# Peptides against a protein of PDB entry 6RGO, part 319

Target 1, 392 residues: chain A of PDB entry 6RGO
Amino acid sequence: MALKLLGFNQDATCFSVISSNKGVTIYNCDPFGKCFELEKSTSNDEELDFLVEMLFSTSLIAVVDKTIGASKRKKLKIVNTKRKATICELTFPHEIMDVIMNRKIICVVLKSDQIFVYDISCMKLLRTIDVRGEKLKSTSKFRNSEAVGDIGVRVSLSTDNNSILCYSSYSKSDKENAPLNDIVVFDALKCIQINVLPAVHQSNIVCIACSPDGMLMATASEKGTIIRVFKTIDTENDEPILVNEFRRGSRPSRISEMKFNHDNTLLACVGESDTIHIFALPVTTTEADANEDDTLQQSSHSLSSSINGLQYISKGLANRFGKIIVSKIPTQSQQRHVAYIKIPENAKYRIGFPKDTTNTIHICGEDGNYLVYSIPRNEVGPCTLVKSNTFD

## One batch from the design tools (peptide; made by RFdiffusion4, then SolubleMPNN)

Design b2_p26_8_s1
Fold by OpenDDE base, seed 5:
Structure b2_p26_8_s1 (fold): chain B 392 residues (1-392), chain A 26 residues (1-26)
Amino acid sequence: as target 1 above (392 residues)
Amino acid sequence: SESLKEYQEELEKAKKELEELEKKRK
C-alpha cells in the first residue's frame, strides 16, 4: 500500500500517516497501536493528501483535506477523534500549506505566504503575518506566482506555552529573486516580533526547527549541507548568536525535517539521504554546579570547533538595512554528527524525540516501519535499535 | 454561538485529557 507520512506529534507519543486505501491513520507509539482512523469520504482513486496536526496525544486534531477541490484545501477542521466529529471549521482565502499547534496557539500557513495566528481557546484571530507584504515594501516587483515551486514560507512553533514562532522571510535584497533566507522570531501570544536573523543561508530556507522551549532554532537551506543553530531571543551587539554550525554532508540533499530533543542537547535531521544525522549541542552549563570538584579527567577531546562566529560584516552605519553578509565559516570548524541511523534509500522518514527519554529517537517510514533507537552518548557511531513495529 | 460553546467544551475536555496524560508520565 502507498503510505504518506504526516509526522509525529509535539512529544513523539503519536504519529500520523495517510494510507491510500484507508485515509488518515494515527498510531500511538507506546503501547504501539492504531488509535484513530479517518476513512475516505470518496471511492475515487485520487491520491490522498492531508495535513494533520495533533494536540499532543489528545482526542483533538486539526485536519486539512488537500485531495479534492480548491474549497477543501482552504478549510481547517478541528476534529474530535473519539467522536469522529468536526467541532470547529475555519475557511481561508488561500490554500493551506501548513498547520502547527501547541496548547495555546494554532498557526495556519497559506499559499499566499500569510501566517494566521489563532488563540486555540476561542479560535480568535490574534494576527495575520503577511510575509509577502513585507517583501513588497522592499521590492516593487511582484514575483509572478508561477515559479511557486516547493519554496514557501516555513514555520516552527515552540511546544511550550511561550509559543515562540520562527518563520522564513524574504531578504530585503533589491533582486527580483530575493530568497526566503531571513528568519523572523515572533511571540505568537503577545503578537510581537522579537528578533530578525538576516541571510542565515545563501539560498532559500527549506527546513526550520524551533526547540521545545523556543530558545534555539535550527535552519537548513535547499543545499542541505549545512545546518545552523541560533539563539532565538538573545543577540550579541545587535547581531544573531550562532550557537552551532553542523555539516550534514558534502553532497546536496534536501532536509525534510529537523527536531531538537526535550533538553536541547541533540538535534536530529532527516530528508532524501539514506542517513538520519544526530548532532550534539553544547550543554550550556548554568554556573550553579561549580562546586563538585570531581576531577574526572574527561579527556576533553576539545573538538575545538573554532566556531568562527558568523562575522556579520555590518557594512558601515549609513544604510540602516546593512547587508549582513554571513561570513563563510571555514569547513574545518563545522561539526559532524555524533550519531546516525541508516534508513532505506528513497524511503521518506519522519523523526520525533520523546519527552521522557532524551537519548531515544522515534522514527517512522513510508515503508511501514516504526522504529525506536537509542542514541550513543560517549562515542561517535550508529544508534542501536531498541524496538521495531510495522504499520499499514 | 452554540458551536463556539461546544468547541470550548471539547477543548476543555482535551486539556483535561492532556493534564491526565502528563500526570501519568511522572
Scores: peptide ipSAE 0.477, ipTM 0.919, DockQ to the pose 0.802
Fold by OpenDDE base, seed 1:
Structure b2_p26_8_s1 (fold): chain B 392 residues (1-392), chain A 26 residues (1-26)
Amino acid sequence: as target 1 above (392 residues)
Amino acid sequence: SESLKEYQEELEKAKKELEELEKKRK
């Protein structure tokens, strides 16, 4: 059967898939099994397409029928899965491109480059963000960028209650074809812009991940070769703080999804490549514990080992993008531990991090595999398969 | 509206379900 992956929920306890014959199915990860099925409403041989956003493992889901020719592409339904009943319906002026949710907020992304921010408790509209309108305040020409096919606004929302929303925006360049290479950080509860990261890539941003606590974000461009990790809220001299720069590969490859684990120690990425990459993040010591005056004069002998570690500080990026203060990551040659998972070529996979085990990753594929991997912490190497299940 | 009240009642049930699930993981 043809499967299409919708992804994991916020805590990787469930994942959703489209089966061409059955419709939307939600699987529980542990114990593994079907927990919900939404039957296909029509006997038409049309390729089914849906957006499904879960409220964790609860009976509430947001659903959009994206099936071609469907007038329903503008309708968001909130469904109770236990009752199989629509409890709320919203209609939008444009096609829905994405839906993201936490305990407080629903964000709806439209094909018009608008983000509708709702209070989940009452489905009250808190804010409409017009990403094109913000571009026009900076650039006088409304060019109908109708022709920018696959390139739309990307969003990510923190899974906590702080509800930090990161979204891609158009650069303030007078160029008619300004790329979606800025990031706006937005407090979705207070409806305030808290930060702007200008020109974080040279090309359009195609993937964004926010950390669960909203303190970090990861970005990838259309090239998918470099992943950048920034602080979301904190700035140094009004400039964005680049925490990490990771190289996924030398060959261009689209990144479809990125996720942080729940303690911000790992960043995973998946896409069109045969490899899921897992990057180690430095533990951001919160400044609070630096006051223990532990005067232990351990005479660390100066092993002056001249490891000519490749200081490919790309001198070239500092001059053209505004002063992204690359915080001096202490040039301690901490080998960035990288783990990986090999996946079948041309199989789409989705990723999720469970809360209970910060060294475990859940993955699922359009090949019908649900896999649980253990992540090595102290070495660079492959992840170890812990559990395997199949779904149809 | 009655529909908003029903939605709020279902959301509050789902929030309680979430709190119970989070308590079982601790």
Scores: peptide ipSAE 0.410, ipTM 0.903, DockQ to the pose 0.810
Fold by OpenDDE base, seed 2:
Structure b2_p26_8_s1 (fold): chain B 392 residues (1-392), chain A 26 residues (1-26)
Amino acid sequence: as target 1 above (392 residues)
Amino acid sequence: SESLKEYQEELEKAKKELEELEKKRK
């Protein structure tokens, strides 16, 4: 059957798919099995298109039917999966492009480049963010509406209660075609802008991931060759802190999804390439345990293994990218490992990190495979397949 | 509205389900 992946929930305990014959199906990861099915309401051979966002593994989901007509594409339904009933319906002025949620907040992204922020407890609108209106305040010229290619506002929300929202914004360039290469960090609960990261890439940002705690953000551009990791809240001399720069590859390839693990030690990315990449993040040792003087002289064997993928930003490259103060990345050369998973070139995959096992990754494919991999520790290499299941 | 009350009752059930799931993982 033709499958379309919707993705994992916030803690990778469930994933959702569209089946051409069945409609929306939700699978539980452990024990593996179908836990919900929303049957196709129409007998028509129309290609099914849905947005589905889960509230973790609860009976609540947000659903947008994008299959038929401009009216349905503007409707958000909150559905109780146990009752198969719509418990809330919201109608928007424009087509819904994305929906993200946590325990506190639901964000709705429109084709108008508006982000509607709601308190999930009462579905009260807290804020409308107008990313185009912010551009108009900075630049007098609208983008011509016809260049509505696949480039829209991207968003990511922390899965914790802090509800840190990261979104792409238009650069303050006098050019009619200003790129979506700025990032705004927003406290969705307080409705306050916390930070602005200008020009984080040369081209439009197409993928954003916020860490579960909202303290880190990863970004990728249309080129998908470089992934940048920033602190979201912390600044150094009022300038953004670049924590990491990873090279996914030398060839351009679109990144469709990125995820942090639950302890911020790993960043995974997936896209149009035959490879899922998993990058190691430096453990930020908080200053607290500075007192134990354990003089383990681990010998500095300079294994100059040319890992072509890890460009260590040597101190000298800090000058070429403008005012991005590369904070003191502790020169603790903790050997940042890179792990990988090979996937079929023509299969779209989605990724998720389970909460309880920080060195495990869940992946699912439009090929009908649900796979669990173990991530190697302290080495560079392939992930090990631990479990496999199939779905239809 | 009655619809808001029903939504809140369903959300509180879902929060309770989430707390029970988080307790079973510990």
Scores: peptide ipSAE 0.306, ipTM 0.857, DockQ to the pose 0.800
Fold by OpenDDE base, seed 3:
Structure b2_p26_8_s1 (fold): chain B 392 residues (1-392), chain A 26 residues (1-26)
Amino acid sequence: as target 1 above (392 residues)
Amino acid sequence: SESLKEYQEELEKAKKELEELEKKRK
């Protein structure tokens, strides 16, 4: 059977897949099994394509039918999985490219580079973010929208209630072909821009991950060789906003997904390569609890890479739209992965971190494998397979 | 609208399901 992976939910308790014969299936991770199936409405041999975003492990999902020829690519359905019923339907002016949610917010990304931010409690539109309109205000020339290939606005939302939205934006370059290489940090609840990170890569950003708490953000470009990790909010301390720079590999390879674990100690990435990479993040010890004398020589190799990058924070333009970082992001010492998983080169995989076990990663493949790995803490090496299941 | 009321009732059920799941993890 041809499987297409949709991904894990926010806490990696469920994952969703498209089966060519069955439609959308949701699996529970533990105990492993089918928990929901949305049957194919049509007998046609059309290649099924869907977006499915789960509200954790609840009976609520957001669904978009993206199947070719379907007039439904502009429709968001909220479905109760227990009733198999649509309880809300929204229609958009353009094709839906992505849907993300948490307990408070739904964000809908359109092919028009618009982000619609909704209050989940009432499906009220809180904000329309027009990423192209922000560019057009800076550049007087209408770009004909036809030739924008696979490069659209990327988004990530914190899974907590703070609802920090990170999205890719166009650089302010006068070039008609300005890349999507800026990042905007947005408070989706307050509908305010918190920060702007200009030119975080040289090329278009194709993958973004927000930490569960919204305090960190990871970015990768279309090159997929370097992953950068940033603080989303300026701390009062003169600490650099760029906290990590990781090297995935020497060869260009698209990163399709990145995830932080729930305690912000690990960042995983997956894509077109034969390897899932897991990176360790420095533990920000808050100075406060350092009083207890327990001389456990945890050789926390403080990877205090001395970020000697003088961020010239140009104090000047605290304009109406939040803090704009005008300085070049300093290049850091490129760190390698601490752990890895080998996967089949031709199989797309998705990743998720369970909430309760910070050293465990869930993965699933279009090959029909659901796998649970243990992540080594004290050594650089392969992850250990703990559990395996198959799905169809 | 009746549809908004139905949506809110289903959302409140899903929130209760989530709270019950979070209580079982503690």
Scores: peptide ipSAE 0.467, ipTM 0.916, DockQ to the pose 0.812

Design b2_p26_8_s2
Fold by OpenDDE base, seed 5:
Structure b2_p26_8_s2 (fold): chain B 392 residues (1-392), chain A 26 residues (1-26)
Amino acid sequence: as target 1 above (392 residues)
Amino acid sequence: SSKLKEFEEELKKAEEELKELEKKRK
């Protein structure tokens, strides 16, 4: 059967899939099993496409029918899974490209490069962010919408109540072909722009992950060779703080998803490659634990490769428009993965970090495998398979 | 509208479900 993965929920307790024969199915991770099924309403042999965003493991889901020819591509439905009933319906002027939510906020990304931010409690529109409108103020020429391949606005939302929204924006370059390589950090509750990270990659950003607490963000470009991790809110001398630069590989490969674990100690990435990569983030020692003098000379071969604080010294080509040229981090300071999972070639996988087990990763594949891996802490190497289940 | 009240009630139930799930993880 052709499966299409939709992904894990915010806390990796459930995942959703599209089955060509059945429609949308939601699985619970532990205990493993089907918890919801949305049956196919039409007998047509059309390839089913849906967006499904879960509100954690609750009975509420956001659903968009994206099936080709469907008049429903502009409709967001909030569905109660226990009742199998639509409790809310919103219609948008353009096709819905993405939906992301937490306990407070729903963000709806349109093909128009607009982000609609809603207060979930009353479904009130808080803000419409026009990513193109910001570009048009800088560049008089509309790019004809026809060359919009898979490159659209990417979004990530913190899973906490702070509701930090990170989204990709167009660089203020006068080039007709301005890349979607800026990041905006937005307080979705207050509707305030907090930060702007200019030119975080040389090419379009195709993947963004916000940390659960909204304090970190990871970015990857179309090349998928380098992952950058930034602080979202904090700045040094009005410049973005680069926390990490990770090398996924030397060969270009699209990254489809990235996730932080719950405590911001790990970043995982998955995509078109045969390998899920897991990177260690430096633990920000809060100054508090300075007092326990326990002299255990554990030769932590800390792969404290000195992250020399690469101040993005924008060598001041102070052209009046503040082009922060991201200094090329020397290839020697690029960290590699600490752990990995081998996956079947050409299988699409999705990843999730459970809240309760910071060293565990959940993965699911379009091959019908749901797998739980343990992440090694002390060694660079493969993850250990802990549990496996199959779905159809 | 009746639909808005129904949505607010369903959302409130989902918030209660979330609180129960968080209590079961402790």
Scores: peptide ipSAE 0.233, ipTM 0.821, DockQ to the pose 0.818
Fold by OpenDDE base, seed 4:
Structure b2_p26_8_s2 (fold): chain B 392 residues (1-392), chain A 26 residues (1-26)
Amino acid sequence: as target 1 above (392 residues)
Amino acid sequence: SSKLKEFEEELKKAEEELKELEKKRK
């Protein structure tokens, strides 16, 4: 049976899938089992396509049926899973590309490169962000809508109540084909722009992850060879702070998803490669006052390489030809993964970090596997499989 | 009007469910 993964919820307690025969199914992770099914509205052998965003483990979900006709693709339904009832319906001017939420905010991304920001508490529209309108103000020419392939606005939202929204925007280039390689950091509650990170990659950004607290973000381009981690709010001399640069690999491969764990110590990435990569972030140990008590507890040398914040000198020297030269971060600052998981080639996987166990990762595959791995802390190596379940 | 009140009531229940889940994790 063809499975299509929708992903984990914000705390990796549930995941959602599309089954060709059944429609949308939501699984609980622990205890493992089906917790909700949304039946397909049609008897036709049409390929099912849905967006589903969960409000943690609550009875509320956001659903977009993308299977049939341009009209349904413009409708967002809020569904109570216990009642199997639509409690709210919103209609948009364009096809819905993505939906992300936390306890306070729903963000709806349209094919028009618009982001609609709603207060969940009353479903009031707080802001419409027009990423194309920003581009058009910077670049006098419309990108013809026809070549809106797999490159659209990407978004990530903090899972906390601060509701930090990170989204990709078009760089200010005089070229008709300005890349989506800027990041905007936005306070979704106050509806204010907090920060802009210009030209964080040389090509379009295809994946963004915000940390649960909204203090960090990870970015990957179409090349997927380098992942950059930035501070979202903090700046140094009005310049963006690059916290880490990670090398996923030497060969181009698309990254489909990235996630931080709940304490910002780990970043995982998954995509078209046979490997989930897990990177360690430097813990800012607040220097706890070294009170002198001489107890020789063997400090397991966590390789806290205190990489002093390399000022990402975004000397975007626009060369004489309007190429944004992203300054080459010295290859010496590029860290490798600390842990990995091997997955089947061409299997799509999704990832999630549970809140209560910072050293575990949940993964699920279109192969029907739900897997829980333990992440090694003291060594570089493979993750250990702790639990496995199958779904259909 | 009626659907908005129903939504506000369902959201309030979901916020209560979230608070109960957070209490079970402590």
Scores: peptide ipSAE 0.230, ipTM 0.818, DockQ to the pose 0.833
Fold by OpenDDE base, seed 2:
Structure b2_p26_8_s2 (fold): chain B 392 residues (1-392), chain A 26 residues (1-26)
Amino acid sequence: as target 1 above (392 residues)
Amino acid sequence: SSKLKEFEEELKKAEEELKELEKKRK
């Protein structure tokens, strides 16, 4: 059967797939098994296409049917999976490209490069963000919409209640083809722009991941060779803070998904390559828990691998042309993966981090494999397969 | 009005489901 992966939920307790014969299926990860099915309403041999966003492991999902006709592609349905009933329906002026959700917020991305931000509690529209309209205010020229293939606004939302929204925006360039290489950080609850990261890549951003707490953001361009990690909220001298620059590889390859683990110690990436890469992030000790005196001398032999190469990017030369050149970490200081998983080259995979096990990663493939891997802590190497299941 | 109340009730049940799931993981 042809499977299409929709992905994991926010805490990797469930994943969703499209089966050509069954429609949308949701699997529980532990215990592994089918927990919901949305049957195909039509007998037609049409290729099924859906957006499905889960509200964690609850009975609520957001669904967009992209299979049949332009009208359905503009409709968001909130479905109760236990009742198999639509409890809310919203219609948009344009095709829905993406839907992201947490406990507080639903964001709907349209083909028009608009982001609709809703309070989930009442489905009230809080904000419409017009990424094209922001470009038009900065640059007089429209992109011809026809030449924009797979290049649209990318979004990521924190899974916590802070509801930090990161989205790609158009660079302030006088060129008609200004790239989507800026990032905006937005408080989705307060409806306030917090930060703007200009020109974080040379080409269009195609993948964004926000950390669960919203404090970090990872970005990748269409080249997919370099991943950059930034602080979302914090700035240094009104400049964006680049925390890490990771090298996935020297060969161009599209990154389809990135995820942080729940403690911000790991970043995973997957895409068109035969390899899932896992990168270690420096643990930023927040100064806050300094007071409790409990003397547990756990002699963590810090393998002082000489990461002398975190040269604090010295004071950016504010060159007179107002372009904040995000000082690139020297190519020699680019970190590699600490762990990896080999996957079939022709199989699309999705990734998720479970909340309770910071060194475990869940992956699922269009090959019908659900796999649980253990991530090595103290060595650079392959992940160890812990559990395998199949689905159809 | 009726559909909004139904949605608010379903969301409240989903929030209760989340709290129960968080209690089972502790």
Scores: peptide ipSAE 0.210, ipTM 0.807, DockQ to the pose 0.815
Fold by OpenDDE base, seed 3:
Structure b2_p26_8_s2 (fold): chain B 392 residues (1-392), chain A 26 residues (1-26)
Amino acid sequence: as target 1 above (392 residues)
Amino acid sequence: SSKLKEFEEELKKAEEELKELEKKRK
């Protein structure tokens, strides 16, 4: 059967798949098994396409039927899985490209490069972010939007209650083809722009991950060779907002997903390559607890990447659009992965980090494998397979 | 709207489910 992966939920306790014969199936990770099935509404041999966003392991899911020819690509349904009932339906002016949520917020990304931010508690629209409208204010020329191929606005939302939204935006370059290479950091609850990171890559951003706490974000471009990690908020300390630069590989390869673990110590990436890469993040030890004398030589390889080169040109335009950090991103010493998982070529995989086990990663493949790996901490090497299950 | 009230009731149940799951993890 052809499987299409939709992904893990926020805490990697469940994952969702499309089966051509069954429709949408949700699996629980532990104990492993089917917990929900949304039957195919049509007998047609149409290739099924869906968005499914879970509210953790609850009975609530957001569903969009993206099937070709379906009049439903503009409709968001909120479904109670226990009742098999649609409890809310929203219709948008444009096709829905993505849906992300946490306990507080639902964000809906449209093909129009609009982000609709909703308070989940009442489904009230808090904000419409018009990413194209921001570009049009900078560039007086209406370019016909038809030629925007597979490159749209990318989003990631913190899984915590702070609800930090990171999204890709168009650069202010006078070039007619301004890339989606800026990042905006947005407080989705307060509806305030926190930060703008200009030109974080040379090409369009195709993947974004926000940390669970919203304190970090990771970005990858169309090249997928370099992953950059940024602080979302300017700290009062003169610390650089670019905290890490990782090299996935030398060859271009699309990154489809990135995830932080729950303690911000690991970043994983997956995509078109035969390898899931896992990177270690430096633990920012706050200086406060350094007083107790216990001489345990934790060889904290403080990868003191000498980030010498970030001249903050703080031009003091505290105007309505947040701090524009013109970071000349220095070519840092590009760190490699600390761990990896080999996956079948041409199999799409999705990744998730469980909350309770920071050294464990969940993966699932369109090959019907659900796999749990242990991540080595003391050495650079392969992850160890701990559990394997199959699904259809 | 009757649908909005139904949604609020279902969301409240989901929040209760989340609290129960968090209690089982502690």
Scores: peptide ipSAE 0.217, ipTM 0.808, DockQ to the pose 0.822

